# Peptides against a protein of PDB entry 3C2G: the designs that were tried, part 92

Target 1, 209 residues: chain A of PDB entry 3C2G
Amino acid sequence: IRTFDLLGLLLHDSDAIDGFVRSDGVGAITTVVQYPNNDLIRAGCKLLLQVSDAKALAKTPLENILPFLLRLIEIHPDDEVIYSGTGFLSNVVAHKQHVKDIAIRSNAIFLLHTIISKYPRLDELTDAPKRNRVCEIICNCLRTLNNFLMMWIPTPNGETKTAGPNEKQQVCKFIEIDILKKLMSCLSCEGMDTPGLLELRSTILRSFI

## One batch from the design tools (peptide; made by RFdiffusion4, then SolubleMPNN)

Design b2_p20_2_s3 (from b2_p20_2, 11 letters changed)
Fold by OpenDDE base, seed 2:
Structure b2_p20_2_s3 (fold): chain B 209 residues (1-209), chain A 20 residues (1-20)
Amino acid sequence: as target 1 above (209 residues)
Amino acid sequence: MSEKIEEALKHLEELVESML
């Protein structure tokens, strides 16, 4: 825990973060959080979120890291872990096709749906901190989904990856009325990435229409 | 698994020390 707290204080600049990532810091954190301690898991996932925008992640082998993190956020009940993990996922897949492919192969699309489905409607949450955290989690999931869907949108140059039948089926679950209502509810939350949610809406429309 | 966790913790400690 102390080591994670110190790292959290030191990893603020992009060079330090990239240095940490190049030194297998992400692999080390993901190894440590295999220990069954909730405080350690929370602190480790928070640190992962802090380094999730590192450019060095584009060169980091994530084949073991991502499946583990996805499994962790699938089974862990703590919203802080889910927030950090989904935040890490949303950032790490951004602009990295190979990372998107690893996540998708690791059932990330279905997991995102499962996470969103787990939470109640935001209007049913009276506790503002809890509501905001849930909104952030849903937003992270939806932003990650947007990043996946963008791979399958035809570019003007006519080159497009085609989603497999399983991926298509998993994506189709996001047009369920409950999921759409949760998306719309997130748009009403203050401080949310409204542009990102609007982009997702546009991406969904382009993917299904 | 315990040994790997200890090695990973040690690695993180070394990274902290390198940044201080």
Scores: peptide ipSAE 0.621, ipTM 0.949, DockQ to the pose 0.948
Fold by OpenDDE base, seed 3:
Structure b2_p20_2_s3 (fold): chain B 209 residues (1-209), chain A 20 residues (1-20)
Amino acid sequence: as target 1 above (209 residues)
Amino acid sequence: MSEKIEEALKHLEELVESML
């Protein structure tokens, strides 16, 4: 725990973060958080989120890291772990086709739906800190989904990756009325990326036309 | 598994020391 707290204080600049990632810091964190201690898992996932935008992640092998993280956020009950893990996922898949492919093969689309489905509607949450954290988790899931859907949108040049039948079926679950209501409730949250949510809505609609 | 966790912790400590 102390080591993670110190790393959290030191990893603020992009060069330090990239240096940490190049030195297998992400692999080391993911190894340490295999120990069944909730405080350690929380601190480790928070640190993963802090380094999740590192350019060095484009050259980091994630074939063992991503499936582990996806399993962790599937089973862990702590909203702080889910927030950090979904935040890491949303950032690490951005602009990285090979990372998107690893996540999709690891059943990430279905997991994102499962996470969103676990939380109540935001209008049913009276506690503002809890409501804000749930909104952030849902937005992380939706941003990740948008990054996946963008792979299957036809480009003007006519070459698109086609989603497999399983991926199409998993994506179709996001047009369920309960999921759509949760998406709409996030638009009413203060401090949210409303443009990003509107972009996702447009991307979802285009994926089903 | 315990040995791998200890090795990973030591690696993280070395990274901290390199940044101080």
Scores: peptide ipSAE 0.620, ipTM 0.949, DockQ to the pose 0.949
Fold by OpenDDE base, seed 4:
Structure b2_p20_2_s3 (fold): chain B 209 residues (1-209), chain A 20 residues (1-20)
Amino acid sequence: as target 1 above (209 residues)
Amino acid sequence: MSEKIEEALKHLEELVESML
């Protein structure tokens, strides 16, 4: 825990973050958080989120890291862990086709749906901190989904990957009325990436036309 | 598992020291 707190204080600039990532810092965190301590897991996932935009992640092998993190956020009940983990996922897949492929093969689409589905509607949450955290988690999931869907949208200038039949079926679950209502509820939250959510909405519509 | 965790923790500590 102390080491994670110290790293959290040191890893504020992009060069330090990239240096940490190049030195297998992400692998080390993911190894340490295998210890069954909730405070350690929370601190480790928070640190993962903090370094999740590192350019060095494009050159980091994630074949073992991503499946582990996905499993962690699947089984861990702590919203802070889920927030950090989904935030890490959404950032790490951005602009990295190979990372998207690893995540998808690791059942990320289904997991994102599961995460969104387990949370109550935002209008049912009276506690503002809890509501905001849930909104952020849902937004992280939806941003990640957007990053996946963008791979399958025909671009004028490139070969588009086609989603497999399983991926298509999993994506179709995001047009369920409950999911759509949660998306719409997130659009009403202050301080959220409203442009990103609107982009996702557009991407979803384009994926089904 | 414990040994791997210890080695990973040591690695993180070394990274901290390199940044101080």
Scores: peptide ipSAE 0.621, ipTM 0.949, DockQ to the pose 0.946
Fold by OpenDDE base, seed 1:
Structure b2_p20_2_s3 (fold): chain B 209 residues (1-209), chain A 20 residues (1-20)
Amino acid sequence: as target 1 above (209 residues)
Amino acid sequence: MSEKIEEALKHLEELVESML
């Protein structure tokens, strides 16, 4: 824990973050959080989120790291861990086709649906901090989904990847009325990435038309 | 698994020390 707290204080600048990532810092964190301590897991996932936008992640082998993190998010009940983990996922897949492919192969689409489905409607949450955290989690999931869907949209200048039949089926779950209601409820939350949610809406529409 | 965790923790400590 102390080491994670110190790293959290030191990793504020992009060069330090990139240096940490190049030095297998993400791999080290993911190894340490295999220890069954909730405080350690929470602190480690928070640190992962903090470094999740590092440019060096484009050159980091994530084949072992990402499936582990997805599994951690799947099994861990703590909203703070889920927040940090989904935030990490959302950032790490951004602009990285190979990372998207790893995530998808690791059932990330299904996991995102599972996470969103687990939470109640935001209007049913009376506690503002909890409501905001749940909203952030859902937005992280939806932003990640948007990043996946964008791979399958025809671009004027290139061959588009086609989603496999399983991937299409998993994506179709996001058009369930309950999921759509949760998406719409996120638009009403203050401080949300409303542009990102609108982009997702557009991407969904383009994917199903 | 314990040894790997200890090694990873040591690596993180070394990274901290390099940044201080």
Scores: peptide ipSAE 0.620, ipTM 0.949, DockQ to the pose 0.948

Design b2_p20_2_s4 (from b2_p20_2, 12 letters changed)
Fold by OpenDDE base, seed 3:
Structure b2_p20_2_s4 (fold): chain B 209 residues (1-209), chain A 20 residues (1-20)
Amino acid sequence: as target 1 above (209 residues)
Amino acid sequence: MQKKIEEALKHLEELVESML
């Protein structure tokens, strides 16, 4: 725990973050959080989120890290772990086709749907901190989904990858009325990435036409 | 498993020390 707290204080500079990632810091965190301590897991996932935009992640092997993190956020009940883990996932898949492919093979699309589905509607949450955290989690999931869907949208000049039949079926779950209502509720939250959510809405619609 | 966790903790400690 103390080591993670110290790293959290030191890893604010982009060069320091990239240095940490190049030194297998992400692999080390993911190894440490295999210890069954909730405070350790929370602190480790928070640190993963903090380094999740590092450029060095483009050169980091993620074949073991991503499946582990996906399993962790699947089984762990803590919203702080889910927030950090989904935030890491959203950032790490951005602009990295090979990382998207690893996540998809690791059942990420279905997991994102499962995470969104387990939370109540935001209008049913009276506690503002809880409501905001749930909104952030849903937005992380939806941003990750947008990054996946963008791979399958035809570009005027390029061969697009086609989603497999299982991937298509998993994507179809996001047009369920309850999921759409949660998306719309997130658009009403103050301080949210409204442009990003509108982009996702457009991407979803284009993926089903 | 425990030994790998200890090695990873030690590695993180070394990284902290390198940044101080």
Scores: peptide ipSAE 0.627, ipTM 0.954, DockQ to the pose 0.948
Fold by OpenDDE base, seed 1:
Structure b2_p20_2_s4 (fold): chain B 209 residues (1-209), chain A 20 residues (1-20)
Amino acid sequence: as target 1 above (209 residues)
Amino acid sequence: MQKKIEEALKHLEELVESML
């Protein structure tokens, strides 16, 4: 815990973050959070989120890290862990095709749907901090989904990857009325990435046309 | 697993020390 707290205080600039990532800091965190301590897991996942936009992650082998993190957020009930883990996922897949491929092979699409499905509707949450945290989690999931869907949208000048039949089936679950209602409820939440959610809506529409 | 956790923790401590 103390080491994570210190790292959290030191990892504020992009150069320090990139240096940490190049030194296998993400691998080290993911190893440490295998210890069955909830406070340690929470602190470690928070630190992962803090470094999740590092440019050095484009050169970091994530084949062992990402499946572990996906499993952690699948089984862990703590919203803070889910928030940090989905935040990390959404950032780490951004602009990195190989990382998207690892995540998809690790059933990330299904997991994102599962996470969104487990949370109540935002209108049923009376506690504002809880409602905001749930909204952030849903948005992290949806932003990650957007990043996946963008791979399968035809570009004017590029070979478009085609989604496999399994991926298509998993994506189709996001057009369920309850999921769409949760997406729409997030658009009404203050401080949300409304542009990102609107982009996702556009991306979904383009994926089904 | 425990040994790997200890090694990873030591690595993180070394990283902290390098940043101080």
Scores: peptide ipSAE 0.628, ipTM 0.954, DockQ to the pose 0.945
Fold by OpenDDE base, seed 5:
Structure b2_p20_2_s4 (fold): chain B 209 residues (1-209), chain A 20 residues (1-20)
Amino acid sequence: as target 1 above (209 residues)
Amino acid sequence: MQKKIEEALKHLEELVESML
């Protein structure tokens, strides 16, 4: 825990973060969080979120790291771990086709649906901090989905990767009325990027036309 | 498994020391 707190204070600049990632810091964190301690897992996942936008992650082998993190957020009940893990996933898949492919092969699309489905509607949450955290988790899941959908949108050059039948079926679950209601309820949360959520909604709906 | 966790913790401590 103390080591993670110190790293959280030191890893503020892009060069330090990239240096940490090049030195297998992400692999080391993911190894340490295999210890069954909730405070350690929470601190480690928070640190992963803090370094999740590092440019050095484009050259880091994630074949062992990403499936482990997906399994962790699947089984761990803590909203703070889920927030950090879904935030890491959203950032690490951005602009990285090979990372998107690892995540999809590791059943990430279905997992994102499962995470959104397990939370109550935001209008049923009376505690504002909890409601905001749940909204952020849902937004992280939907942003990750958007990053996957972008692979199957035709580029101006006419090259488009086609979604397999399984991926298409998993994506179709996000147009369920319950999921759409949860997305719409996030638009009423204070401090949320409402325009970004509307764009995300539009991208999801357009993927089915 | 425990030995690998100890080695990873030591590696993270060495990274902290290199940044101080």
Scores: peptide ipSAE 0.627, ipTM 0.954, DockQ to the pose 0.928
Fold by OpenDDE base, seed 4:
Structure b2_p20_2_s4 (fold): chain B 209 residues (1-209), chain A 20 residues (1-20)
Amino acid sequence: as target 1 above (209 residues)
Amino acid sequence: MQKKIEEALKHLEELVESML
């Protein structure tokens, strides 16, 4: 825990973050959080989120790290872990086709649906901090989904990857009424990436045409 | 598992030391 707290204080600039990532810091965190301590897991996932935009992640082998993290956020009930983990996922897949492919192969699409589905409607959450955290989690999931869907949208200048039948079926779950209601509820939350949610909505619509 | 965790902790400590 103390080491994570110290790292959290030191890893503020992009060069330090990239240095940490190049030095297998992400692998080390993911190894440490295999210890069954909730505070350690929370601190480790928070640190993962903090370094999740590192350019060095494009050169980091994530074949073991990403499936582990996906499993962690699948089984861990803590919203802070889910927030950090989904945040990490959303950032790490951005602009990295190979990372998207690893995530998808690791059932990330289904997991994103599961995460969104497990939370109550935001209008049922009276506690503002909890509601905001849940909204952020949903937005992280939806941003990640957007990143996946963009791979399958025809671009004028490139060969479009085709989603497999399983991926298509999993994506179809996001047009379920309950998911759509949660998406719409997130649009009403203050401080949300409303442009990103609108982009996702557009991307979803384009993916089903 | 325990040994790997210890090694990873040590690695993180070394990374901290390199940044101080």
Scores: peptide ipSAE 0.627, ipTM 0.954, DockQ to the pose 0.944

Design b2_p20_3_s1 (from b2_p20_3, 12 letters changed)
Fold by OpenDDE base, seed 4:
Structure b2_p20_3_s1 (fold): chain B 209 residues (1-209), chain A 20 residues (1-20)
Amino acid sequence: as target 1 above (209 residues)
Amino acid sequence: SMSALIEQLIKELKEEAKKL
């Protein structure tokens, strides 16, 4: 825990963050969070989120790291872990096709649906901190989904990847009425990335037309 | 240096993990 706190204090600039990632810092975190200690898991996932936009992640092998993180957020019923983990996922897949492919092969689409489905509607949450955290988690999931869907949108150059049949079926789960209601509720939440959610809505619509 | 400190903390983190 102390080591995570110290790292969290030091890793504020992009050069330090990139240095940490190049020194296998992400691998070190994922090794530590394999132990069944909730405080270590929280601290480790928080630090992962803090370094999740590092440019050095584009050159970091994530084949062992990303599946482990996905499994962690699947089994760990902690909003802080889920927030940090989904935040890391959404940032790490951004602009990185190979990372998106690893995540998808690791059942990320289904996991995102599972996470969103487990949380109550935002209008049922009276506690503002809890409501805001749940909204952020849902937005992280939806932003990640948007990043996946963009791979299958035809580019002007005619090169498009096609989603497999399983991926298509998993994506179809996001048009369920309960998921759509949660998306719409997030649009009404103050301080949210409304443009990003509108982009996702547009991407979803384009994926089904 | 900041880099050396980060590397040390990563090493400490890995060593702590081996003790768990």
Scores: peptide ipSAE 0.435, ipTM 0.891, DockQ to the pose 0.899
Fold by OpenDDE base, seed 1:
Parts: C-alpha cells; sequence; structure tokens
Structure b2_p20_3_s1 (fold): chain B 209 residues (1-209), chain A 20 residues (1-20)
C-alpha cells in the first residue's frame, strides 16, 4: 500500500508515467493484485488507471496483462476495482488496434455487458456517490465498446475489419432494452462524457443499419 | 533521480508481492 501511495504521488507527469510503464510497472502492479488482499487490489487498480493513458503502453506487451485484468474485474465485486479496471481498459485500448484485438479475444465484449447488467438502474440509486460511481463504470464500459465498434465501421479507404459472428452476437446484447435504458440514464448524470455516449449511440446505429 | 526512484519502487513492489 505505501509503495502504491508513493507512486501515485510521483506519477503525475507524462514522462514519469511513461518511465514507470517502460520499467515494467504495469507488470509489477499485476503481480501484486494477484494476491487476495482487497486493499492492495484497490490501490493497484487505482494506479493502473492513473498510468492508463501512457504512450509507452503502445510498446508494452499486454498479452498476459490484459487477460488477467479482465479476469480480475470479472470476479471482483468491488466498485472501486471495477471503476479503475474499466477505466484502464477504456484508455489502454484507445488508438491501439492490437490491444483491442487482445481484449476482444479475452472476451471483453461479453464482460462489458456483464458489468453493465449487474448494476441497477441509476434512477434506483439514491446515494449520489454510488450513483456517480456506477455511472462512471457504465461509461467506461460503453467507451470501450465504442472503441471496439469503430474497428468495424467502413473507412473511406474501403479497408474495414469485419467482426466475427461471435463478436456480432455479443455486440447485439448491447441493444437489449435494459442496456439501452442504462445508456440513456447515463446521459442525465452530472459530469458524464455525454459527447462520448452520443458518439457510441451513433456508432451503434452505424453498426446495425 | 526520479527514474531511479521509480525503478526502485517497482522493485520494492515486486519484492513485497513475493512475500505475500
Amino acid sequence: as target 1 above (209 residues)
Amino acid sequence: SMSALIEQLIKELKEEAKKL
């Protein structure tokens, strides 16, 4: 914990963050969070989120790290861990095709649906901090989904990746009425990335029409 | 110095993990 707190205080600039990532800092975190200590898991995932936009992640082998993180999020009930982990996922897949491919192969689309599905409707959450945290988690999931869907939209250059049949089926789950209601409820939350949610809506429409 | 500190903290983190 102390080491995580100290790292959290030091890793504020992009050069320090990139330095941490180049020094296998992400691998170190993933090693620590394998132990059944909730405080360490929380601290580690928080630090992962803090470094999740590092440019050095484009050169970091994530084939072992990302599947592990996805599994951690799947099994851990803690909203803080899920928030940090989904935040990391959403950032790390951004602009990195190979990372998107790793995530998708690791059942990320299904996991995102599972995460969204397990939370109640935001209108049923009376506690504002809890509601906001749940909203942030859902937004992280939806932003990640948007990043995946964008791969399968035809580009002007005529080159498009095609989603496999399994991926298409998994994506279709996001048009379930309950998921759509949760998406719409997020648009009413304060401090939400409303533009990002609207972009996702547009991306979904372009993917199914 | 900052880079060296980060590397040291990463090392400590890995070592602490092995003791758990």
Scores: peptide ipSAE 0.438, ipTM 0.892, DockQ to the pose 0.881
Fold by OpenDDE base, seed 5:
Structure b2_p20_3_s1 (fold): chain B 209 residues (1-209), chain A 20 residues (1-20)
Amino acid sequence: as target 1 above (209 residues)
Amino acid sequence: SMSALIEQLIKELKEEAKKL
């Protein structure tokens, strides 16, 4: 725990964050969070979120890291772990086609749907801190989905990767009325990336038209 | 250096994991 607290205080600039990632810091965190200690899992996932935008992650082998993280957030009930893990996933897949492919092969699309489905509607949450945290988790999941869907949108140059039949079926789950209501409820939350949620809505519509 | 400190903290993190 103390080591995670110290790292959390040092890893605020891009050079320090890249240095940590190049020194196998992400592998070290994933080793520590394999132990059944909730405080260590929380601290480790929080630190993963802090380094999730590192440029050095583009050169880091994630084939063993991403499947492990996806399994962790699948089985762990803690909103703080889910928040940090989905935030890490959203950031790490951004602008990295090979990382998107690892996540998709690791059943990430289905997992994102499962996470969103697990939480109640935001209008049913009376506690503002809980409502805001749930909104952030849903937004992390939806931003990750947007990053996946963008791979299958035709570019002006005519090069488009086609989604496989299984991926298409999993994506179709996100047009369920319950999922759409949760997306729309996030647009009413204070401090949310409303432009990003509107972009996702547009991307979803373009993926089904 | 900050780099040396980060490397030391990563080493400590890995050593703590072996004790669990």
Scores: peptide ipSAE 0.436, ipTM 0.892, DockQ to the pose 0.874
Fold by OpenDDE base, seed 3:
Structure b2_p20_3_s1 (fold): chain B 209 residues (1-209), chain A 20 residues (1-20)
Amino acid sequence: as target 1 above (209 residues)
Amino acid sequence: SMSALIEQLIKELKEEAKKL
């Protein structure tokens, strides 16, 4: 715990963050959070989120890290761990085709659906901090999904990857009425990336045409 | 240096993990 707190205080600038990532800092976090200590898991995932936009992650092997993180988010009930983990996932897959492919092979699409499905509707949450955290988690999941779907949208230049049949089936679950209602409820939350959510809505619709 | 401190803290994390 103390070491995570110290790292969290030091890793505020891009050079320090990139230095941490180049020194196998992400691998060190993933090693520590394998132990069943909730405080360590929470602190480790928070630090992962803090370094998740590092440019050095484009050169970091993630084949062992991403499957582990996805499994951690799947089994851990803590909203703070889920928030940090989905935030890390959404940032790390951005602009990195090879990282998207690792996440998809690791059943990320289904996991994102599972996470969104387990939370109540935002209108059922009376506690504002809890409602905001749930909204942020859903938005992290949806942003990650948008990043995946964008791979399969035809570009004017005609070269597009096609989603496999399993991926298509998993994506189809996001047009369930419950999921769509949760997406729409996030658009009403103050301080959310409304343009990004509208982009996702358009991307989902285009993926089914 | 900041880099040396970060590397030390990463080492400490890895050593703590071996004790758990």
Scores: peptide ipSAE 0.437, ipTM 0.893, DockQ to the pose 0.949

Design b2_p20_3_s2 (from b2_p20_3, 13 letters changed)
Fold by OpenDDE base, seed 2:
Structure b2_p20_3_s2 (fold): chain B 209 residues (1-209), chain A 20 residues (1-20)
Amino acid sequence: as target 1 above (209 residues)
Amino acid sequence: SLEEEIKRLIEELKELAKKL
């Protein structure tokens, strides 16, 4: 825990963050959080989120890291871990086709649906901190989905990657009324990436129309 | 340096991981 706290204090600039990532810091975190200690897992995932926008992640092998993280956020009950993990996922797949492919092969689309589905509607949450965390988690999931869907949108140049049949089926689950209601509820939350959610809405429409 | 401190802390994480 102390080591994570110290790293969290040091990793604020992009060069330090990139240095950490190049030194296999993400691999080190993911190894440590395999230990069944919730405080350690929380601290490690928080640090993952903090470095999740690192440019050096584009050159980091993630074939073992991402499947592990996906499994962690699938099974872990702590919203703080889910928040950090989904935040990491949303950032790490951004602008990185190969990372998107790893995540998709690891059933990330289905997992995102599962995560969104397990949370109650935001209007049912009376505790503001919890409501905000749930909203952030849903937004992280939806942002990740947006990043996946963008791969399959026809470009003027005609070179579009086609979604496989399994991916198409998994994407179709996001047009369920419950999921759409949760998306709409997130648009009303303060401090949320409203432009990003509107972009997702546009991306969904372009994917299904 | 900051870089050296980061490297030390990464090694501490790796050593922790071996003990767990």
Scores: peptide ipSAE 0.452, ipTM 0.904, DockQ to the pose 0.949
Fold by OpenDDE base, seed 4:
Structure b2_p20_3_s2 (fold): chain B 209 residues (1-209), chain A 20 residues (1-20)
Amino acid sequence: as target 1 above (209 residues)
Amino acid sequence: SLEEEIKRLIEELKELAKKL
C-alpha cells in the first residue's frame, strides 16, 4: 500500500508515467494484486488507472496482464476496483488494435455486459457519490465497447475487420432494454460528457445496422 | 532523481511480489 501511495504521488507527468511503464511497472502491479487483500487490490488498480494513458503501453506486452485484469474485474465485487479496472481497460485499448484483439479473445465484451447488468438503475440510487461512481463504471464499459465496435465500422478508405459470430452474439446483448435504459440514465448525470455518451450510443446503434 | 525513485519503488513492488 505505501509503495502504491508513493508511486501515485510521483506519477503525474507523462515522462514519469512512461518511465514507469517501460520499467515493467504495470507487470509489477499486476503481480502484487494477485494477493487476496482488498486494500492492496484497490491501491494497485488505482495506480493502473493513473498510468493507463501511457504512450509506452503501445510497446508493452499485455498478453499476460490484460487477461489477469479482466479476471480480477470479473470476480471482485468492489466498485472502486471495478471503476479503476474498467477505466484502465477503456484507456489501454484506445488506438491499439493488438490490445483490442487480446481483450476480445479474453471475453471482454461479455464481461462488460456482465458488469453493466449487475448494477441497479441510476434512478434507484439515492446516494449521489454511489450513483456517480456507478455511472462512471457504466461509461467506462461503454467506452471500451465503442473502441471494439469502431474496428468493425466500414471506413471509406480502409479494409474493415469483420466481427466473428461469437463477438456478434456478445454485442447483441447490449441492445437489451435494461442496458439501453442504463445508458440513457447516464446522460442525465451531472458532470458527464454528454456528447461522448451520445457518440457511444450512435456507434452501438450503427453496429446493429 | 525522480527516475531513480520510480525505479526503486518498482523494485520494492517486485520484491513484495516474490514474497506472495
Scores: peptide ipSAE 0.438, ipTM 0.900, DockQ to the pose 0.894
Fold by OpenDDE base, seed 1:
Structure b2_p20_3_s2 (fold): chain B 209 residues (1-209), chain A 20 residues (1-20)
Amino acid sequence: as target 1 above (209 residues)
Amino acid sequence: SLEEEIKRLIEELKELAKKL
């Protein structure tokens, strides 16, 4: 825990963060959080989120790290861990086709749907901090989905990857009325990336038309 | 340096991981 706290205090600038990532810091965190200690898991995932936008992650092998993280957020009940993990996922897949491919092969699309489905409607949450955290988790999931869907949108150059039939089927689950209601509810949350959610809405619509 | 301290802390994490 102390080591995570110290790292959290030091890793505020992009150069320090990139240095940490280049020194296999993400691998070190993921190894530590395999231990069944909730405080360690929480602290480690928080630090993962903090470094999740590092440019150095584009050159980091994630084939072992990402499947582990996906499994962790699948099974862990703590919203703080889910928040940090989904936040890391959403950032790490951004602009990295190879990372998106790893995530998709690791059943990330299904997992995102599962996470969103497990949380109650935001209108059922009376505790504002809890409601906001749940909203952030849902938004992290949806932002990750947007990053996946963007791969299958035709580029002006006419090159597009085609989603496999399984991926298409999994994506179709996100047009369920309950999921759409949760998306719309997130748009009403203060401090949310409303433009990003609107982009997702547009991307979803384009993916189904 | 900050870089050296970060590297030290990473090594501490790695050592912690070996003990867990």
Scores: peptide ipSAE 0.453, ipTM 0.905, DockQ to the pose 0.898
Fold by OpenDDE base, seed 5:
Structure b2_p20_3_s2 (fold): chain B 209 residues (1-209), chain A 20 residues (1-20)
Amino acid sequence: as target 1 above (209 residues)
Amino acid sequence: SLEEEIKRLIEELKELAKKL
């Protein structure tokens, strides 16, 4: 824990963050969080989120790291771990086709749906901190989904990957009325990425037209 | 340096992982 706290204090600038990633820091975190200690897992995932926008991640082998993190988020009950992990996922897949491919092969689309489905409607949450954290988790999941969907939207240059039949089926689950209601509830939360949610709404509509 | 300190802390994490 102390080591994670110290790293969290040092890793504020982009050069330090990139230096950490180039020195296999992400691999070191993922090795530590394999130990079943909730405090270590929480601290490690928080640090992963902090470095998740590093440019050096584009050159980092993630074939072993990303499937492990997805499994951790799937099985761990802690909202703070889910928040940090889904935040990391949303950032690390951005603008990286090979990372998106790893995530999709690791059943990430289904996992995102599972996470969103797990939480109650935001209007049923009376505790404001809990409601805000749940909203942030849902937003992280939806932003990640948007990043996946963008691969399958035809660009004017005509070169787009086609989603496989399984991926299409998994994407179709996000137009379920419960998921749509949660999306709309997130749009009503203060301090949320409203532009990102509106972009997703547009992307979903374009994917089904 | 900051870089050396970061590398030291990474090695501490790796060593911790071996003990857990």
Scores: peptide ipSAE 0.444, ipTM 0.901, DockQ to the pose 0.954

